# Peptides against a protein of PDB entry 6D0Y: the designs that were tried, part 207

Target 1, 225 residues: chain A of PDB entry 6D0Y
Amino acid sequence: ETEDHLESLICKVGEKSACSLESNLEGLAGVLEADLPNYKSKILRLLCTVARLLPEKLTIYTTLVGLLNARNYNFGGEFVEAMIRQLKESLKANNYNEAVYLVRFLSDLVNCHVIAAPSMVAMFENFVSVTQEEDVPQVRRDWYVYAFLSSLPWVGKELYEKKDAEMDRIFANTESYLKRRQKTHVPMLQVWTADKPHPQEEYLDCLWAQIQKLKKDRWQERHIL

## One batch from the design tools (peptide; made by RFdiffusion4, then SolubleMPNN)

Design b2_p29_3_s3 (from b2_p29_3, 18 letters changed)
Fold by OpenDDE base, seed 5:
Structure b2_p29_3_s3 (fold): chain B 225 residues (1-225), chain A 29 residues (1-29)
Amino acid sequence: as target 1 above (225 residues)
Amino acid sequence: TLQALLDQLRAEKDIEKQFELAVQYHKLS
């Protein structure tokens, strides 16, 4: 394979094909593995790029990385390190939208057996611990809670299966913070009906309610978060 | 399914220390 061809293959994976998505991903993983000796740096950069720029293909690329990681453990490690480095840079630059997406991407890598569940739990513990920081803006505390909660649709099931006690502690700390934080007036995220009135909730409170429902539904999503 | 495809794979990485570093980069505003 040539360098240009690799770009095409990576960018187009998951598009309509006569073959199954699973078959295409396995095939691509094999191609990429074979070309790592000659094009490792290029492949790494390409995967990092599509991971950041194509959020609609999140599960496709996390799966691809999972397959590739199984074939080449070292490359998988380099990819994860690159993504974490990007997360750090995004936070440093106050690119919050990119940062939260990277957290979601990393979260789904747990499902793909790239990142260990305990590591992700530790990450979320670190996020929620920000709520305990003193002399910091509430926006900082709120963002890390948001990043945590908004990532749970991708990894909550796996984390509760393996680390339920730890996750419950994180949830308890989150709930405690949400009760004591200053609220702002923002549109609700949940859908209400006229015959079933509910008080309007603040953004994070609404997200919290949605996540609680998702947890109750055993992490099977039935509505848009 | 995609998840079924990955069921046999086990190559997980411990990156706890890297996550701790990431949190420290958030600028206060």
Scores: peptide ipSAE 0.115, ipTM 0.723, DockQ to the pose 0.019
Fold by OpenDDE base, seed 4:
Structure b2_p29_3_s3 (fold): chain B 225 residues (1-225), chain A 29 residues (1-29)
Amino acid sequence: as target 1 above (225 residues)
Amino acid sequence: TLQALLDQLRAEKDIEKQFELAVQYHKLS
């Protein structure tokens, strides 16, 4: 394989094909694994790039990474480390849109069995603990709650299956914060495609309600109003 | 299905320590 060919394969995965997406992903994972001895750095950089720049293919690339991680554990680790570094850099640069997306990406990596559920729980505990910080703008506290809640569609089911007690504690802390925070009226968050319009309310309260509904519906996204 | 494909994967990583540092980089303080 050539570097250009690898780039093409990685960038085009998930596009129309005669084969199923699952077959294509498994095939690509095999190709990439075979080329790691010669192109590890290039493949790593490519995967990090598409993971950040192609949010429409989030589940495709998390799945690909999951498959590749299963074949090469060390490479999977390097990828996760790179993504975490990118998250830190995004936060440092105040690129909150990228940061929240990276949190979602990392969250879905739990479903792909790349990141352990307890590790993700720990991350969310850290996020929600920001609500307890003093002398910080509410926007900081709100963002971490938002990052947590908005990532649950991708990982909530798995985390509750593995760490229900810890998740309940996080939820309780989140609820407590939402009750005491200052509220403002902003456009509603559209986390899921809804058939019915929702009344205007505070965005975090809206998101909280959506997540509560999702939780009630056993984390089946199709059941969200 | 995609989920079926994922169900066979078992190579989870414990990266708790790496996540602990993430919140320190937020500048909204």
Scores: peptide ipSAE 0.139, ipTM 0.731, DockQ to the pose 0.019
Fold by OpenDDE base, seed 3:
Structure b2_p29_3_s3 (fold): chain B 225 residues (1-225), chain A 29 residues (1-29)
Amino acid sequence: as target 1 above (225 residues)
Amino acid sequence: TLQALLDQLRAEKDIEKQFELAVQYHKLS
């Protein structure tokens, strides 16, 4: 495979095909694995790029990475490390939208058996621990809570299945913070369809309510608007 | 299904230390 051909294959995966998505992903994983000896760096860069820039294909690319990780453990590790580096860079650059998406992407990698559940729990513990920092802007505290909560639709079920006690502690700390933080009443549109719609609230309170509902519904994902 | 495809995968990575580092890189305004 040529480099440009690999780019085409990676970018177009998930598009309409005569074959199933699962079949296409399995096939692509095989192709990429075979080309790693010659194009590892290129493939790694391509996967990192599409992972960041194509949020509509989140589950497609996390699945692809999961398949690749199963085939080549070291490559999977390099990819995760690259994503973590990207998250660091996004945070340094104050690219919060990219950063939160990367957290979601990493969260879904838990479902793809690329990242261990305890590692993700540890990350969320670190995020929520920011709420305990002193002499920092509330926006910093709020963002990490937001990053945590907004990622739970992708990984909450798995984390509660494996680390329920730790997750409960994180939730308790989150709830405590939300009760004592200064409310700014930032509008936020509901992202998920629900039988019982929430009134317009401060964005973190609104998100918290949605996550509580999701948790109550056994983490059954609803339609995302 | 995608879930069925993923259910048989087992190659998880422990990256706890890397995540800890990520939090440190938040640029304060």
Scores: peptide ipSAE 0.120, ipTM 0.720, DockQ to the pose 0.019
Fold by OpenDDE base, seed 2:
Structure b2_p29_3_s3 (fold): chain B 225 residues (1-225), chain A 29 residues (1-29)
Amino acid sequence: as target 1 above (225 residues)
Amino acid sequence: TLQALLDQLRAEKDIEKQFELAVQYHKLS
C-alpha cells in the first residue's frame, strides 16, 4: 500500500544510503508534497508520530518539515498546530518528558524557518513568566525554567542573533529567579574521595552554568548537556 | 549540508498565541 510505503520512507530517512542526507531529505520532501493531495492526513500523522517517538532524529525531521513547509505552507502550519496541540496534551497528561522534548522540537523548527524566532521568544517569555506566578509550587516554576534552558542548545544561537535584547531580558529574569529560589540538594552518582563532603550544585544552577558557558562560547557546543 | 538546505527555507509561522495557550495546561502542583 502507498501508506506503508510512505511510512517506510519517513521512518527510514537519515539511515544508510548511497545518497547524501540532504538529497534524501529533498527527495522525500518532494515525494510527500506530491502525495499530500491524497494522503495529507496520513502524512501528517506519520510525521507527528516520528517527530515525537524518534528523538534521535530530531534534526532530520525538523529539516524535513522545513522543506515541506517551504513547499506547502498550509501543511507546515497544520504540522505546527499538531505539535502544539500535542504539547498541550502532554502537559495536561503530566507527561513532562515528552513536553520538554516537544519544546526542543519546536525550538529547532525555528532553525528550519518553520516557526518565527519572535514566536519562540514569546513562548520562552511566557515560560519564564511562570516564575512570577503567585500561589504556585516551585516545581512548576522550576520546570518552565528547565524547559526554557534545556531548549537553548537547539535555538539559542538563532534567537540571540535575531532577538538579543529580548533574550537578555529573559536571561536576566531567569538569573534573578535562580538566585531567589529555594535550592534542593541533588545527590551525585560519582564516587568521592575521602570522607570530606563535596559541594554539589543544584540541577538548575548546574544547567544555568552550562547554558552560560554555551552562550559565552557563542552557542557552539563543546559539551553535552 | 543541512544548514545549506535550511538557508533556503523561508516560510515561518507566527504561533505566539498558540504557545501562550500551552502554558496554562501545566499540571505541576
Scores: peptide ipSAE 0.145, ipTM 0.732, DockQ to the pose 0.019

Design b2_p29_3_s4 (from b2_p29_3, 14 letters changed)
Fold by OpenDDE base, seed 3:
Structure b2_p29_3_s4 (fold): chain B 225 residues (1-225), chain A 29 residues (1-29)
Amino acid sequence: as target 1 above (225 residues)
Amino acid sequence: RLEELLAQLRASKDIEEQFRLAVEYARLS
């Protein structure tokens, strides 16, 4: 298949079809796998682009990558690395909206068996460890906590099932930080659109409360108000 | 090799390097 055709297939996956989404994704994964020898770089770039720019299709593309990873393990790894590079670039560019979304995307890749739970735990440990950095703006500390907490709806269940002790430590450190921090509002943290914070509550405190409730409800997202 | 990866992961201050090492470690272990 031509490069243009591949682009069309990747961009349009999940749109209305006579076939099920699952069937379409499996079919597309097969097509992409077959073309990797000739169009690996192009496919990689396309997947990174749609993963980053089409947040409404998050689960579609994480699933697709999961299927591809099962077919070609090395490609899955290269995709993850590319996404991490993009996350790094987003942070350097102060594009925090993109950055937090990328963390969520990576989080869902754990559910798709692309990223191992221990790897994601390690990432979150690194995020929360920023709260211990000295001589840095609180906004930096707050963002990494936000990135961690706001990603848990996608991956909290899996991480607690496999790394409960480590997650508890991260939660304890997070709670400790939230109690010590100054209460400030940062616009770049106002990314959580599904559940707006209570008008009288600081955003991170509100998010923390929501995540605590989610945890108590066994990580069933529908229980979040 | 695994111990080396873990040590590098803990010592790294670069997010890209951290995640790369973590993924590699998890895949190899």
Scores: peptide ipSAE 0.027, ipTM 0.535, DockQ to the pose 0.016
Fold by OpenDDE base, seed 4:
Structure b2_p29_3_s4 (fold): chain B 225 residues (1-225), chain A 29 residues (1-29)
Amino acid sequence: as target 1 above (225 residues)
Amino acid sequence: RLEELLAQLRASKDIEEQFRLAVEYARLS
């Protein structure tokens, strides 16, 4: 394989074909695995790039990475490390939109058996611990809670199945924070409309309600508004 | 604190620990 061909394969995965997506992903994983000895760095960079820049293909690439990780665990680890570094850089650059997406991506990697549940729990513990920081803007605290809550649709079920006690603690801390935080009610932060099942509320409160409902519904995402 | 965390990260051998430390580092940096 050539570098250009690898790029094409990675970028075009998920497009229409005569085969199933899963079959294509499995095939691509095999191709990439075979080419790791020669193109590991390139493949790593490509995967990181598409993971970041093609959010519409989140589950495609998490699945692909999962398949690759199963074939080459070390590479999977390197990928995760690269993504964590990217998350760090995004946060450092105040690129919170990218950062939250990366958290969601990492969350879905748990489902793909690339990231262990305890590790993700630790991440969320770290996020929620920000609510205890002093002398920081509330927006910072809010963002980490948002990053946590908004990622649960992708990983909440798995984490509660394996780390229910820890997750309950995180939830309790989150709830406590949400109750004591100052609420800002501006139109841009109003998620719900009068026509939606939930009354108009502050954004994080709305999200919290959604997640609580999701949890109650045994993490069936179809019930998320 | 960040320097200590980075040192711990470099010294860690467990993937889960590495991940935890990396996330913590990212959060604080």
Scores: peptide ipSAE 0.026, ipTM 0.491, DockQ to the pose 0.016
Fold by OpenDDE base, seed 5:
Structure b2_p29_3_s4 (fold): chain B 225 residues (1-225), chain A 29 residues (1-29)
Amino acid sequence: as target 1 above (225 residues)
Amino acid sequence: RLEELLAQLRASKDIEEQFRLAVEYARLS
């Protein structure tokens, strides 16, 4: 395989094919695995790039990484580290749309057995802990709660199956914060409130209610969040 | 060892470190 060919394969996976997506992903994973000795850095970079820039293929690439991780655990780890670094960079750059997407991507990697449930719980604990920070804008606290809650549709089931007690603590802390926060339409969240189902409610309160309902339904989605 | 990992995990403020520690914790649990 050539470097350019690998790029093409990675970028085009999931497009129309005579074969099933699963078959194509398995095949690609095999190709990439075989080429890791020669092109690991390139493959890693490509996967990070498409993971960030092709949100429409989120589940495709999380699955692909999952397959690769199963074949090469070290590579999977390096990928996760790269994504976390990118998340930090996005936050530093105030690119909150990219940041929240990356959190969702990481969340789905839990389902693909790339990230362990406890690791994701730890991340969410860290996010919710921001609500306890002093002398910071509420918008910061709100965003991290948003990032947490908005990612739960992707990973809530898995986390509660494995770390229910820890998740309950996070939920309790979140609820406590939501009760004491000032309710306003935060500009940072405006982009994500376009399809607000309950205009009479503040966005985070609405999202919280939806997530609570989702949790009650054992994380079986019955409506679009 | 497990207790030490938990302590480190709870004390950590870095996401990458948390991931590393959590993974190790999960493997040992």
Scores: peptide ipSAE 0.026, ipTM 0.502, DockQ to the pose 0.015
Fold by OpenDDE base, seed 1:
Structure b2_p29_3_s4 (fold): chain B 225 residues (1-225), chain A 29 residues (1-29)
Amino acid sequence: as target 1 above (225 residues)
Amino acid sequence: RLEELLAQLRASKDIEEQFRLAVEYARLS
């Protein structure tokens, strides 16, 4: 049936083909656009699912959504809303790995012209504002800073090109927090990273240094963070 | 309207409200 066909097309995009990836994505975007009148909800659910569960295809699906958004702006908006809801649910469930991945996905959507730069800046402002919350565990503050910093490799260039002053403010607040926080390793931090913390520097401090270097290099990734 | 939403977004310390406002802001931007 058509629903099964759509699922197959969406799930298999990016696999070996006689055509270029770009051509396949453009073609799929056209197919999905044509089917939106009849299968919008299904397509929306499928895209959200693969975006969440297939991290190896992150750039494929952000590009696909970008192409689809250009064809149907309203659907693009609904997709973003759905992803934000998923992010919220992940946070409620303490699924921090999924949550940070979703933030990276949303970050790359800025590059695909799905999310406006000011909107992403506002999101990051809110993340960093958590550091100002009182009577909350430091791990909460740390995670939001981590989510912000770890997403900058995907969107930092774009945000500084368009909102440099606002980004500088966020950076200043981040730096201030990092200086005053207690540098004690928390087991929950291990959930966020696959590698062991730097033996001579706390993880967030190390990440901060890496991001500063990336910023200095004009966001040209010359090293793996 | 956008400026108002942004102000509310910045003032909010509740994650539920933050995401609600962020979605609305993103949609209108």
Scores: peptide ipSAE 0.024, ipTM 0.514, DockQ to the pose 0.015

Design b2_p29_4_s1 (from b2_p29_4, 16 letters changed)
Fold by OpenDDE base, seed 1:
Structure b2_p29_4_s1 (fold): chain B 225 residues (1-225), chain A 29 residues (1-29)
Amino acid sequence: as target 1 above (225 residues)
Amino acid sequence: SEKEKALAELEEQAEKEKEKIKEELKSLL
């Protein structure tokens, strides 16, 4: 059946082949485009599933969606909507690892011209705005900051090229939050040297320092820690 | 120019998407 064939093609893309990955992706995009009139819903569901469950193929599937979106079918919008729904479901289920991965996936879709830079900026503005919510656990605020910062290696360059002023505001708000949040410096989180004990740097502070360095290095991938 | 028109259309689409994403994310906050 054609549906089963599509599933096989989508799931196996990037595996061992006599052809280049680029050629295989173009070929698959062509096949999927031709089948969209009849199997759009199935293709959408399949792509959402593999985007969620196969993190090792993140760039393969973001590229594939980008190729599809570059064609005449407005597939990208529907895909992004489905991914946002999945993100909501992941958060509702307290699956924070899946949720942060989905944010990174969406971030890379900006590079693939599926999501506009202003849209991603708006998403990150919303994330960082959670730090201002009243009567919520700090773990919630921390997660949204983490989701933002940990996604910047995938999209920071593009966003600063197009929306530098907005990004600077988000960074300022993030920095302000990091300064005022409660840190968990437990004795078990201390790094012990032979001569002096040092408190281990808190994970968000560490991430912030890494992102600041990446920003200073003009978001060059070789500087990602 | 045709390029300027195309860019304006893309910007309009981007703004629409931005608003849509903002609305979708409200439930996440």
Scores: peptide ipSAE 0.021, ipTM 0.467, DockQ to the pose 0.020; fails the geometry check
Fold by OpenDDE base, seed 4:
Structure b2_p29_4_s1 (fold): chain B 225 residues (1-225), chain A 29 residues (1-29)
Amino acid sequence: as target 1 above (225 residues)
Amino acid sequence: SEKEKALAELEEQAEKEKEKIKEELKSLL
């Protein structure tokens, strides 16, 4: 297959087809596996690119990488390394939206057995450890907490099943930070939004409450029927 | 780092805005 054909296949996966998404992913994984000996670098770059640029297909590409990793045990590691490099670059470029997305992507790779649960726990430990850094802006500390908490919907279940004690420690540290951090929301601004029945909670406190509820519900998303 | 400086500037601006709001609120009381 030509390089252009591989690009097309990777970009178009998950589009409407006569076959199931699962079947298409397995088929694509087979094609990519066969082409790895000749196009490994290209395939790796393409997957990194689409993973970064197509957030709507997050679970599609994490699944694809998982399938490839199952077929070629070295591929997943190389992909993760590339994604971590991209994460570092995004952070250096102050592209925080991309960075958070990449953390979520990596989180879902745990479910796909590409990243080991202990490795993700270690990453989150590193994130939450930023809250203990001296002489850094609160916004930096807040971002790492946000990145951690906002990724838990994708991986919290798996991490608590395998590393409950370590996760509890991270949660305790997070809670401690949230209690001691300065809130920028002026309660008096609530007087101006008197038409909203609920006081607008600070975004991290709100997120924390949501995650605590999710944890209590054993990480099962309640589908509002 | 330049990033840390930029973040610090944002934090400083946020604090300045908070202070302005507090002062405005005091003037309304």
Scores: peptide ipSAE 0.000, ipTM 0.253, DockQ to the pose 0.011
Fold by OpenDDE base, seed 2:
Structure b2_p29_4_s1 (fold): chain B 225 residues (1-225), chain A 29 residues (1-29)
Amino acid sequence: as target 1 above (225 residues)
Amino acid sequence: SEKEKALAELEEQAEKEKEKIKEELKSLL
């Protein structure tokens, strides 16, 4: 009974209400916190599930996890661990669309103070370092670059504020790779974005241009890339 | 692989955060 109710509350958060979203999230965080001693595993599974299946509510659920983490319960770390496991599973299953979305989700968790900026920088450094590996197919190198670039709308501002030198190095390496890679018109590894690449432009070059513009605009977003 | 290293670092951070929270809770007892 309680589990079913929790599922309903978690799934419906962010829907039309007389209260503010912030108030609703605080309320839900309080409810979940109270139930964590008895239902931690269930709540964790539910949050991981909705985080994966409801991409339109990405920021809602990252915020919710952030609120729970701020309440000093040992949930945030376990949630991140679960999400990393899910990312690994997605990659193993060749579900690259889900994988890139999970990277975006993790990226936004940095803004919610669940993941430290240095850890995310390290992840992106490792992603871009794949471009330097000779025995890796270009399509794989391209994917890691895509995963990095396509996540920057969610975390680029924070990472540049805290780790500007490291981010500049990553950008330089990315730019170098994009200049030397073979350019082909391949269908984009697009998930659910408002924008589409220009039909006459290679998808990574297009994404790079968009990210460069976003960076120039001080990471002020008008829409999700 | 590089991706495995990246994921491992995040897992390590997750564990560190768990321990931090545990220690904070212990300090309140």
Scores: peptide ipSAE 0.020, ipTM 0.459, DockQ to the pose 0.018
Fold by OpenDDE base, seed 3:
Structure b2_p29_4_s1 (fold): chain B 225 residues (1-225), chain A 29 residues (1-29)
Amino acid sequence: as target 1 above (225 residues)
Amino acid sequence: SEKEKALAELEEQAEKEKEKIKEELKSLL
């Protein structure tokens, strides 16, 4: 009964309420903290599940994890480990849509003080390094670049504030790859709600242009998915 | 193109997994 109740609470957070979202998140964090000694594994699994299923609630759940981590319980590290394991599993299974959501989720955890900026930079360095791999399909190279670029709306500001030189290197490598890759027209999940890319513009080139503009605008975002 | 086929397959797999997880969550409530 208690386990089912936890699932309901986690799944329903962010729904219409008389209370503010912030108040509801604090309340839920308190409930989960109290139950961690008995239901830690279940809570971890539930949070990993909703993080994958509900990309529209990304910031809700990253904030929740941040709140739990701030309550002097070693929850954040274990959650990140679970998410990284899931990311690896998704990549092995070629579930790239799930994988990109996980990367975005991890990216926003930097803002919630769960993941250190240098660790995220290292992850992105690893992603962009795939562009240098020999004898791999371009679709693989393109996906890692997409995963990197499409996550920057959530974390680009923080990473450039703390690791500007490393980020500039990643950007230079990305730009170099984009110039030399074969251009193809494929559908993409748009990050921006307002501006539609030109129908004839290649999706990664379009995304690159959007990110360059975002960088120029000091990472001030309007609406991201 | 092969890329378009690969993306379509990825989208299909992602949607199937999403539905599976939704069903699993409903069963736990």
Scores: peptide ipSAE 0.000, ipTM 0.293, DockQ to the pose 0.024

